# Designs tried in a protein design run: peptides against a protein of PDB entry 4GMN. Part 170

Target 1, 375 residues: chain A of PDB entry 4GMN
Amino acid sequence: RYANITLLALVTLASIGTDFQETLVKGNQGSRESPISAADEEWNGFDDADGDAMDVDQKSSSGEDQEEDYEEIDVKEDDEDDDDDSITSEMQADMERVVGADGTDDGDLEDLPTLRELIQTAVPQLIRLSNLPIDSDESLTIQSHALSALNNISWTISCLEFANGENANIHNAWYPTAKKIWRKTILPILEADSADLKLATQVTSLAWAVARVLHGETPTDGNPHRKFISLYHSSKQQAGGNSNSIEEPEDPFQGLGVKCIGVVGSLAHDPAPIEVNREVGVFLVTLLRQSNNVPPAEIVEALNQLFDIYGDEELACDKEVFWKDGFLKHLEEFLPKMRTLTKGIDKRTQPELRTRADEALLNLGRFVQYKKKHA

## One batch from the design tools (peptide; made by RFdiffusion4, then SolubleMPNN)

Design b2_p19_7_s2 (from b2_p19_7, 13 letters changed)
Fold by OpenDDE base, seed 2:
Structure b2_p19_7_s2 (fold): chain B 375 residues (1-375), chain A 19 residues (1-19)
Amino acid sequence: as target 1 above (375 residues)
Amino acid sequence: VVTMDAASAERRRERALKE
């Protein structure tokens, strides 16, 4: 009985985390005149806009760990019919408020009660459930569903813009929780080094969603970038040896390899330690050099991550890694290979992969030209 | 359980932006 209720609650939270994406995206459209699709962000180079990077002196208040006694949420089984795609009145109210939230620095999501409850009430329980001892198939199922719920919530939040103080209230509320997910859920599962590729894929997906918000501020404890690089290589060895159809995900961008690249790329952003950045940058550039044996989707992701990491010439990683390690030469040498790779993708059978490869090829040409001008 | 990822999150974002 309790396990079925727990599983239902986890499925419900995973659904809510998915459905809330629409609410948050529509809410954010009211603050941004242009719906910049993250896919339609042509890398225009760093224009010398004197963007005064406000030094947000995040005073690390060492908040004492008050063990908040988690009251048992009595989940009433209200048989609400699954067919109502109706945005709840509360989710609609949250949508209207995301448009109007002046950047009050207090992580008090007073104006976003549903999101507040997801972050403050649901996520801590999901973290707990993701850390249950695996002693049964039931506990493994609970962990998997808790990871799925955390993943969906984290991906939804990672679709918000947080640059230039946008959604600062949501960022400030999510940031400590994202770090908690990283430390209490992601790291322990990565350290357990299980041969379970399903679990590894779930954790890597969650890690990418979390790292898309935390970037280089993601905790570096235990060198997680090396664990994801190792997981990347291990996943390639298993795919090559066992003719057991691990159903390659029908979507090229859902592969564990792409997810590993996305995580390590996100971890390497400023202010990541220069050695973390270097190890990731070398990994990504090495994929380009070995591109004959790398899936096109992983090449696209590796390129995008390289542009995002090394797009800003003012960052320490530009001088200390990009220029020192000669990445420009590798990118320039890869440009003809990328043209061949992109042209080899059938637009009819792989339209999304072809579009994203055409964009990455365009951006690679621009990036190489930009870096040559600023050499 | 529907699980989100980068590709599905982006496709949903693009749909929500077109509505």
Scores: peptide ipSAE 0.426, ipTM 0.918, DockQ to the pose 0.818
Fold by OpenDDE base, seed 3:
Structure b2_p19_7_s2 (fold): chain B 375 residues (1-375), chain A 19 residues (1-19)
Amino acid sequence: as target 1 above (375 residues)
Amino acid sequence: VVTMDAASAERRRERALKE
């Protein structure tokens, strides 16, 4: 009885997470339609007033250079080596107060009470339910439903724009919770190294949704990018052995491989550690080099991630990874292969995959041309 | 339960922007 009520509640939360996307997107549009009153500053053309050039004869007065003898005041550098490394007990108390201010500056979501309740009340319970000891089929079902609810909430939030301070209130409320999902739900499941591909797919989908908000600020503890790269490779090995028709998901973009690429791509964004960026970049470029054995949807995702990671030349990863590790050469060599791959996709049977491949091919051409101009 | 992903989330966003 209690299990059925819990499952119904989890299904309801997962449904709310999907339906809330529409409300949140429509609500965010309404805030942008504040008419920027185009102040039609009628640029009143400056009338060219023909003001007569009065010829003011400035007489050259020859003022004498008085050499004022600046006495060199020998300022003795008293090297007061006040190595007073005495971290005052007050500075320690203020540091403990700043560290102990777990200021849950839960961004004031006064205007978004449903989102506030999802983040503050529902998500902490879902995290708890995702961490239950798996001792029964019932506990496994509860975990799966909790992960599905977390996934849908996280994906809905990840569809908001947070660049340039947009939705800052939502970002500030979600950010600590997203880190908590990462540390308390995602990492423990990844560390358990379960052979359950269903669970791995669920946690990887959730990880991608969370990493799309946290980007390079995603906790790097335990090198999670390597775990997702390992999961990518392991998933390819298992698919070759058991001819159990796990029906390839009808949508090519729902595959575990695509999800792994999406996670590691998101983790590699600035300000990620340069070595994390390098390992991910090398992984993605290696997929392009081995493209004959890689599903087209994974190639499309890997390209998009590479464009997003290395699109900015001001970032340290451009110089230290992209140029240093010679990625441009690999992208240029991949262009003819991508044209062949994209042309091989039937527009009638796979219209979405073909459209996204055509876009990725166009962007690859532009990206290579961009990088060649900025070499 | 409908499980969201990148593709389904974007398709929903695009629909919500057109309504």
Scores: peptide ipSAE 0.430, ipTM 0.921, DockQ to the pose 0.793
Fold by OpenDDE base, seed 5:
Structure b2_p19_7_s2 (fold): chain B 375 residues (1-375), chain A 19 residues (1-19)
Amino acid sequence: as target 1 above (375 residues)
Amino acid sequence: VVTMDAASAERRRERALKE
């Protein structure tokens, strides 16, 4: 009875954490003229107006127009009146306030009562539930649901922009809580070294969401980057042996490998310790060197992380890691492989993967050119 | 309950921005 009520409450919190994303996103639209998706952020590190457009000779191969007769499948729109009563009056009030919030740095969420209650009341309870002694299948289920709720809340918050003092009130309220999630939930689970790949996937997803806000300020105690690198390698070894296929998620970007790359990339940002940055950078560059055996989605994520980590030449990691460890050579040698990899992705069957690979290829070309000019 | 991740969070953001 108690467990069922607890599970229902955890499911409800996980739902609220997901639904609240829409409220926060719509609220932030009022402050941003063009919310570029994090995918649409072309690496703008190169402001050089020297328009040497390489004339790609479009050799016009006259392929014959086979008119494939698209049978118009008359999809009856069943107008299910989804009573979109999903937006509570409090969520609507939060949306209106996020639109109107002049960035008062007061760190109070007075204007965001739902978010305040999630961070101040719900999250501390979820952290407690995620740390319960595991002594039964019931306690495992409670932990899993608590992790799911923490994950959804953390991902929702990680979709906000915090650069240039944007959403500073939310950042300031979340930051100490994010560190608490890391220290009290993520680290203990990673230290338990459980063979449970489901739990490892849940904690890695949560770790990525938290690390997307904390970046290099993520606590380095116990070398968590090495644990995620180890988890990456362990996940690859298990996939080859037992036909207990963890059903590779149909979405190539939901794989444990991608999540591990995303976590360690985020952990390596300034002001991370230079040796943490080096170990992560070497890991990412090694994936590119071994790309024949690496899923395309992991290559895309590894490239994006490398651009984000090493895009700023003023950072200590540029001189002490990127240049010192010869990363440019590896990126340049990978460029023709990336072209082949990207062209090998079928646009019809994997449109998202192809788009993100085309973008990563474009950014890789620009990044290599930039780094050659600034050598 | 749908568990969010980077890909699903971004796709949800993009949908919410188009509405």
Scores: peptide ipSAE 0.422, ipTM 0.917, DockQ to the pose 0.837
Fold by OpenDDE base, seed 1:
Structure b2_p19_7_s2 (fold): chain B 375 residues (1-375), chain A 19 residues (1-19)
Amino acid sequence: as target 1 above (375 residues)
Amino acid sequence: VVTMDAASAERRRERALKE
């Protein structure tokens, strides 16, 4: 009796989380001068401000070689212990715990009472229910429904723009809760190393929705990017062995492989640790190199993630990973393969996949040209 | 219950923007 009421409540919360998307999206239309769909963000290359290339005529002034005998100043290497004040992920997590304990940074959601109740009242209960000991089919069902509710709420919130201080009140209210979902729901399930692909798919979908808001500020404890990369590889090995078609979802973009790529791509955004970024970047570039054996939807997602991660030349990951690890060469070498792949998709049978592949191909061409200009 | 994902969330967003 109580179980059925709990399940009904979870189903209701999952429905509310889905239906509330329309309300939030329509509410945000009034705040944007131009609602650019995140999917229709054509990577408009940075407007070339026509900075007049001052032709600095380097007049070759043949300055005479004055061999100034630079005396070897024996600079004693004082071993200044570079206390690499690298704020450990634990210190960052503790600082965030301190900031999150001073309950004053809960964004004012007075104008959004339904969202406030979802974040402040419902989500903490869903986190608790997702962590129940699995001792029965009933507890497994409760966990699955709690994960579905968290997933729908998280995806709905992840459809909001938070760049440039947009929706800051919602961001500030959600951010500590998103980190709680990560630490209390996602990490424990990933650490349990369950062979349950259904549970893995649910947690990966939730992880992607959460990581689309937290990006590189997602807690790096336990190297979750490696767990999702491992899950990607494991999912491919299992799909190849059992002729039990895990019914490839009718939507090619709903596959576990796409979800894994979306999570790790999101985790690799600035300010992610450079080594996390590198491992993810190498994973994504390796998918492009192995594209003959990779589903087209995963290639599209991997490209989009690469554009989002490495689109800004001012970020440390551009110099330390993109250029240093020679990613431009791999992208340029992939461009003709992407043209062939995209042309091979039947517009009649897979119109969405073809459209998104055509967009990703266009963006790849633009991105390669941009990176060549800024080399 | 429909479980949302990236593709379904985006399609729903685009629909909500057109209505």
Scores: peptide ipSAE 0.427, ipTM 0.919, DockQ to the pose 0.808

Design b2_p19_7_s3 (from b2_p19_7, 13 letters changed)
Fold by OpenDDE base, seed 3:
Structure b2_p19_7_s3 (fold): chain B 375 residues (1-375), chain A 19 residues (1-19)
Amino acid sequence: as target 1 above (375 residues)
Amino acid sequence: VETMNDATAERRRKKALEE
């Protein structure tokens, strides 16, 4: 009896998380002057604002050479031992205090009482239920439904724009909870190294939704990007053995491979550590180089992630990874392969995949041209 | 209940903007 009520409640929360997207999207329309469809944004590059060369007249003010004799203060190189920035137990406690104190900004969601109750009341219970000891088929079922509810809530929230201070109230309320989902639900399941592909798919879908909000601010503890890259490779090895029983998901974008790419791409955004960015960037570029054995949907996702990660030339990852590791050459060499791949997709049988591949091909051409101008 | 992902989330967003 209690199990059935719990399952019904979890199914209801998963439904509410899905249906609430419509409410949030319609509510957010009033704040956006133009409905920018994030999916239909053709990457136009930065507009070369014609910098009207204001002739700043070089007024040669002959400032007198005051030779201020700066005494060479012999700053003793105190060999401050690089104490390995192991997050001290004190920094962990302060992070727990900051995460605990920011939970009291109850004021910012007064206009969104349903979202407040989802974040403050429902999500903490879902985290608890996703972390139950797995000792029965019932506990597995509860975990799966809790993960499904967390997934739908997290995906719905991840569809909001948070750039430029948009939806800051929702972002501030969600951000500590998203980090909690990551640390308490996602990481423990990833570390358990379960051979359960269903569980792996659920946790990876949730991880992508969470990482779409946290981006490079996603906790780097235990190198989660490497775990998802490993999971990507492991999933390909298992699919090769049992060719008969894995019905290709009817939606090519629901595959575990696509989800792994989406997670690691999101994790590699600024301000991610440069080495995390590099490892992800190399992984994504390697998929393009090996594209003959990669599903088209994974190629589309890998391209979109590469555009989002390396679209800004002012970011440290542009100089230290994109240019330094020679990614432009690999993207340019992939352009004719992408044209062939996209043309091979039947518009009648796979219209969505074809549309997204046509968009990704267009954006790849623009991106390569942009990067060549800024070389 | 449908399990949301990128493609399903975007399809719902587009639908909600057209209504």
Scores: peptide ipSAE 0.297, ipTM 0.882, DockQ to the pose 0.805
Fold by OpenDDE base, seed 4:
Parts: structure tokens; sequence; C-alpha cells
Structure b2_p19_7_s3 (fold): chain B 375 residues (1-375), chain A 19 residues (1-19)
């Protein structure tokens, strides 16, 4: 009985995490010109716009770990109200407020009550549930659902723009929680070295969503990038041996390989340690060199990550890794291979993969030209 | 419930911007 209620609550939170994306996206339309997806943005290099990157010295308030002894929430059996996919009045109010919020830097979500409850109330419980000792199929199911809910919430939040101080209130509220997800959920699961590819896929998806916000500020403790690189290689070795290939997800971009690339790419962004950046950069460039045996979706993701990591010439990683390790040569040598790869994708059967590959090919040409001009 | 990822999150974002 309690397990079923917990599972229902976790499924509901996972649903809310997806549905709230619409609310947040529509709310942000009032403040943002149409968010060109980072994928739809034709990479033109960093223009030397003297945008004074205000070093927002976010004083890491050492929030003392108040072990708040969360009392037993007596879950009243409230009734079978219909699966009305309707945005709650609170979510609608959040949508209206996201348009008007002069982002107070303090991470105050007073004007975003649904998002506040998701971040401050739901996520800490989901973290706890994801850390339960796995001693039964029930505990494994609870963990999986908790990871699913965390994944959906984290992905939804990762779709917000946080550049140039946009959504600063949401960023500041999410940032400590995202670090907590990383340290308390992601790292322990990665350290357990489970042969469970389903769990590995779930945690890697969550790790990518979290790392899309934290980037190079993601905790480097225990070298998680190496664990994801190892997971990438291990996943390729297992897919070759058992004819029970986990059905390659019908969507090429949902593969564990793509997720591993997305995580490690995100982890390698500034201000990541140069050695973390180097190890990731070498991994990504090595995929391009070995592209004959790499799925096209992984190549697309690896290229996008390389553009995002090395797009700024002012960053230490440009000089210390990109130029020093000769990445430009590898990218230039990959151009004709990428043209062949992209042309080999059937527009009729894989239209999205073809579009993203055409974009990545275009961006690769531009990136190589940019780097040659700035050599 | 759908499990979100980059592709699904982006598709949902695009859809929400078209509505």
Amino acid sequence: as target 1 above (375 residues)
Amino acid sequence: VETMNDATAERRRKKALEE
C-alpha cells in the first residue's frame, strides 16, 4: 500500500516535471526573443563584443547541513480527480510571473510557488529516495522512479536560459540543488559500478541534465568524466556481444553513448580543470577519428560539445588544450568524413538526425574557418 | 510518463514556442 502511493507520487512528480516545461517556456517567451536552440544557432564564433562578463562572485554561502528531520507527511487520500493535463492555476500564475520577474539574484522563488515546491520540497525527497539501499525489487523500482522524476525536473530546468543573468532567481535556487543531486544521487550510483545498463542510462541522463546547468562548475570529485568515458566504452563492448542488444532506442539521440558524450562535454566547459577538459577533448576528438564505427548521433553530439567547449578563444582551454593538442587538424581532417556521414543519412527515415547532422556539418566548416583565422 | 532527454526536451520546447 505505502509503496504504491510512493510510486504514484513519483510518477506524478515525473509528469509535473514534464508538463511544467511548457509553463516555463511560455512564461519565458515574454522576456526572450525566440530561443534559438544552441543546435539551431549557426556557430559564428564568439564575436569580441566587450560584454563585461560580470564575474558574479556567487559567494558560496556555506549553508550548514541542517539535517532537517522531515516529519512523516501524513499523505491524506485525496480523491481520484481526473488526469486533466491542465496547467494548474499555480502553474499558470507561475507562467505569468516568469514574464515579469526582475530576477532578484537571491534565488527567491516567492513568485514561482510551483517551481519553488519542486526544487525545495520535492527534489530533496527524490534525492533521498534515489539513495535508498537497494535490497528489493521494490526499492529498485522506487529508485528508478525517483531518478525519472529528478531527470524530468532537471531537464525542464536545463531548458531555461541562464546566460546574461536571465532567470537568475531560478538559477540560484536550482544551483545548490543541482550540486546536491550530483553529489548525493549521481556520484554514489556511479561509484557503485553497477552492471545495470538501465540504471546507468537513467543516471547518465540525469547527469547530463544537471551538467547542462552546472557545466564546468560541476563537482570534479572522483573524476566523474572518466566514469562516463568508461561507461561509454563499456556500453559499446556490451552491445557487440549480446544479441539482446537493448533495442537501440528508436530515437538515435536517446542512446547511452549520446548521453555519455553530452555529460562529459558539459563537464569540460570553463571553469573545468584543464586536465578534465583535456581528457574530454581527447575523447571527443578520438570519436571523430574513429567515426567509421561511431553512430551518427554520437558524432553530432561530439561536434556540438567541441564547438561549445572551444568556441571562446579567451578561455584557458583554447590555448592549453585546443591549440596545444592540435585539435584543429583533427577537425579539418574530419570535414570530408562528416560530409559523407551526413549525406549517408536518409532524410525520409531519419529527418531529425539528418537536420542535426547538416547543422553540425555547417558549424564544423565555420568553426574550422574561425579557428584558422584566429590561429 | 515520458523520460526526458535532450531531444525530447528540445522538441517539447519547440512545441511550446509554437503554441
Scores: peptide ipSAE 0.297, ipTM 0.883, DockQ to the pose 0.839
Fold by OpenDDE base, seed 5:
Structure b2_p19_7_s3 (fold): chain B 375 residues (1-375), chain A 19 residues (1-19)
Amino acid sequence: as target 1 above (375 residues)
Amino acid sequence: VETMNDATAERRRKKALEE
């Protein structure tokens, strides 16, 4: 009975954490030009005003139109207008306040009572529940639901811009809590070295959401980047042996490999220790060198992480890692492979993967050109 | 309840910006 109430509360918190994303996104629309997805952001290197438009000669190969007569399957959309008006009046009020919140540095979230209660009241309980001794299937279920709730809250908060002092009140309230999630939830689970791939996937997803806010300020104690790199390799070894292929998630970007890349990429940002940056950079560049055996979605994520980590020439990692370890050569050698990989993705069956691969290919070309000019 | 990740968070963000 207590467990069922706890599970219902955890499911409810996971729902609230997801639904609150809409409130926060709509609330921030007024302050941002349409947030280009980090994937849709063309890596504008330094504005070299010299617009040498490379004339990509589109040779129009006239392929013959085979009119395949696809029969219209009249799928009756039963419009069950379940107007789940689950946007509480408090969440609507929080949306209006996020639009109006002048940059008062007060981490008190006075204007965001729902978010405040999520961070200050709910998350500390979820951290406790995620750390319960696993002595039963019930305790394992509670941990999994607590991790799911922490994941959804952390992802929702990670969708906010915190650059240039934006959302500073939310950042300041979240930052100590994010570090607490890392130290109290993520690290203990990673140290337990569980063979449970479901638990590993949950903790890695949570770690990515947390690391997207903390970046290089993520606690480096126990070298967690090495644990995620090891988890990446272990996940690849298990897929080859037992026919318990965890069905590759229908979404190629939900794979454990992509999540491991996203975590370690985020951990490698300035001000991360230069040796952490180097180990991650070498891992990512090694994936590109071995790209024939790497899923396309992992290549896309590895490229985006490399652009984000090494896009700023003023950072210590540019000189001490990127140039010193010869990463430009590896990126340049990968460019023709990326063109082949991207062209091999069917636009009809995998439209999102194709779009993100086309963007990553474009950005790779620009990044290589930029780095050649600034050599 | 959906378990959020980068791809789902981004898709939901785009959808919420189009509404």
Scores: peptide ipSAE 0.294, ipTM 0.882, DockQ to the pose 0.834
Fold by OpenDDE base, seed 2:
Structure b2_p19_7_s3 (fold): chain B 375 residues (1-375), chain A 19 residues (1-19)
Amino acid sequence: as target 1 above (375 residues)
Amino acid sequence: VETMNDATAERRRKKALEE
């Protein structure tokens, strides 16, 4: 009984996380040009817009870890249908408010009660449930559902624009929680070195969503980038050996390889340690060099990550990694291969993959030209 | 329940932009 209620609640939270995305996207459209997916943005180079680097005063408040004693939520069963419509309406009202909240730097989601409860009440419990000792198939199921809920919430939040102080209230509320997900959920699962590819895929998807917000500020404890690089390589070795085609996910962009690239790319952004950036950059460039044996979707993701990491010439990684390690030459040498790869994708059977490959090819040409001009 | 990822998030964004 309790397990079924817990599973239902976890499924509901995972559903809420997905439905909240639609509401977020629609809410943001009313005020702001929808954040063009980083894939749809034609990389125009960094134009020398003198963007005043807002001095984010890192007040390192040494918040003492108050172990808040989590009270048991007595989930009453009966009001399932009315609660979904009510939650959807409240979430819609919250998203309409996200559009208008310009000013208060206080991470107090006073105007966003539903999102506040998701972050402050639901997510901590999901973190707890994702860390249960695995002693049964039931505990594995609970962990998987908790990871799915965390994944959907984290992906939804990662869809907000946080650049230039946008959604700062949400960012400030999410940021400590995202770090907690990383430290308490992601790292322990990665350290357990499980042969479970399903669990590895779930945790990697969650890690990507979290790393899309934390970027180079993602905790470096235990060198997580190396764990994801190792997972990438391990996933390729397992796919080659068993003639049991683990059905490559019908969606080329849902593969574990793509997710690993997305995570490590995100982890390598400024202010990541230069050695983390270098190891990731070398990994990504090595994929391009070995592109004959790499799925096209992974090449597209690796290119996008390289553009995002090395697009800004003012960053330390440009001088210390990009130029120093000779990445431009590898990108130039890859350009004709990318043209061949992209042209080889059938527009009829894989329209999305072809579109994203055409964009990545265009951006690669622009990026190479930009870097040659700024050499 | 759909498991969200980059591709699904992007598709949902594109769909929500077309509505």
Scores: peptide ipSAE 0.292, ipTM 0.879, DockQ to the pose 0.827

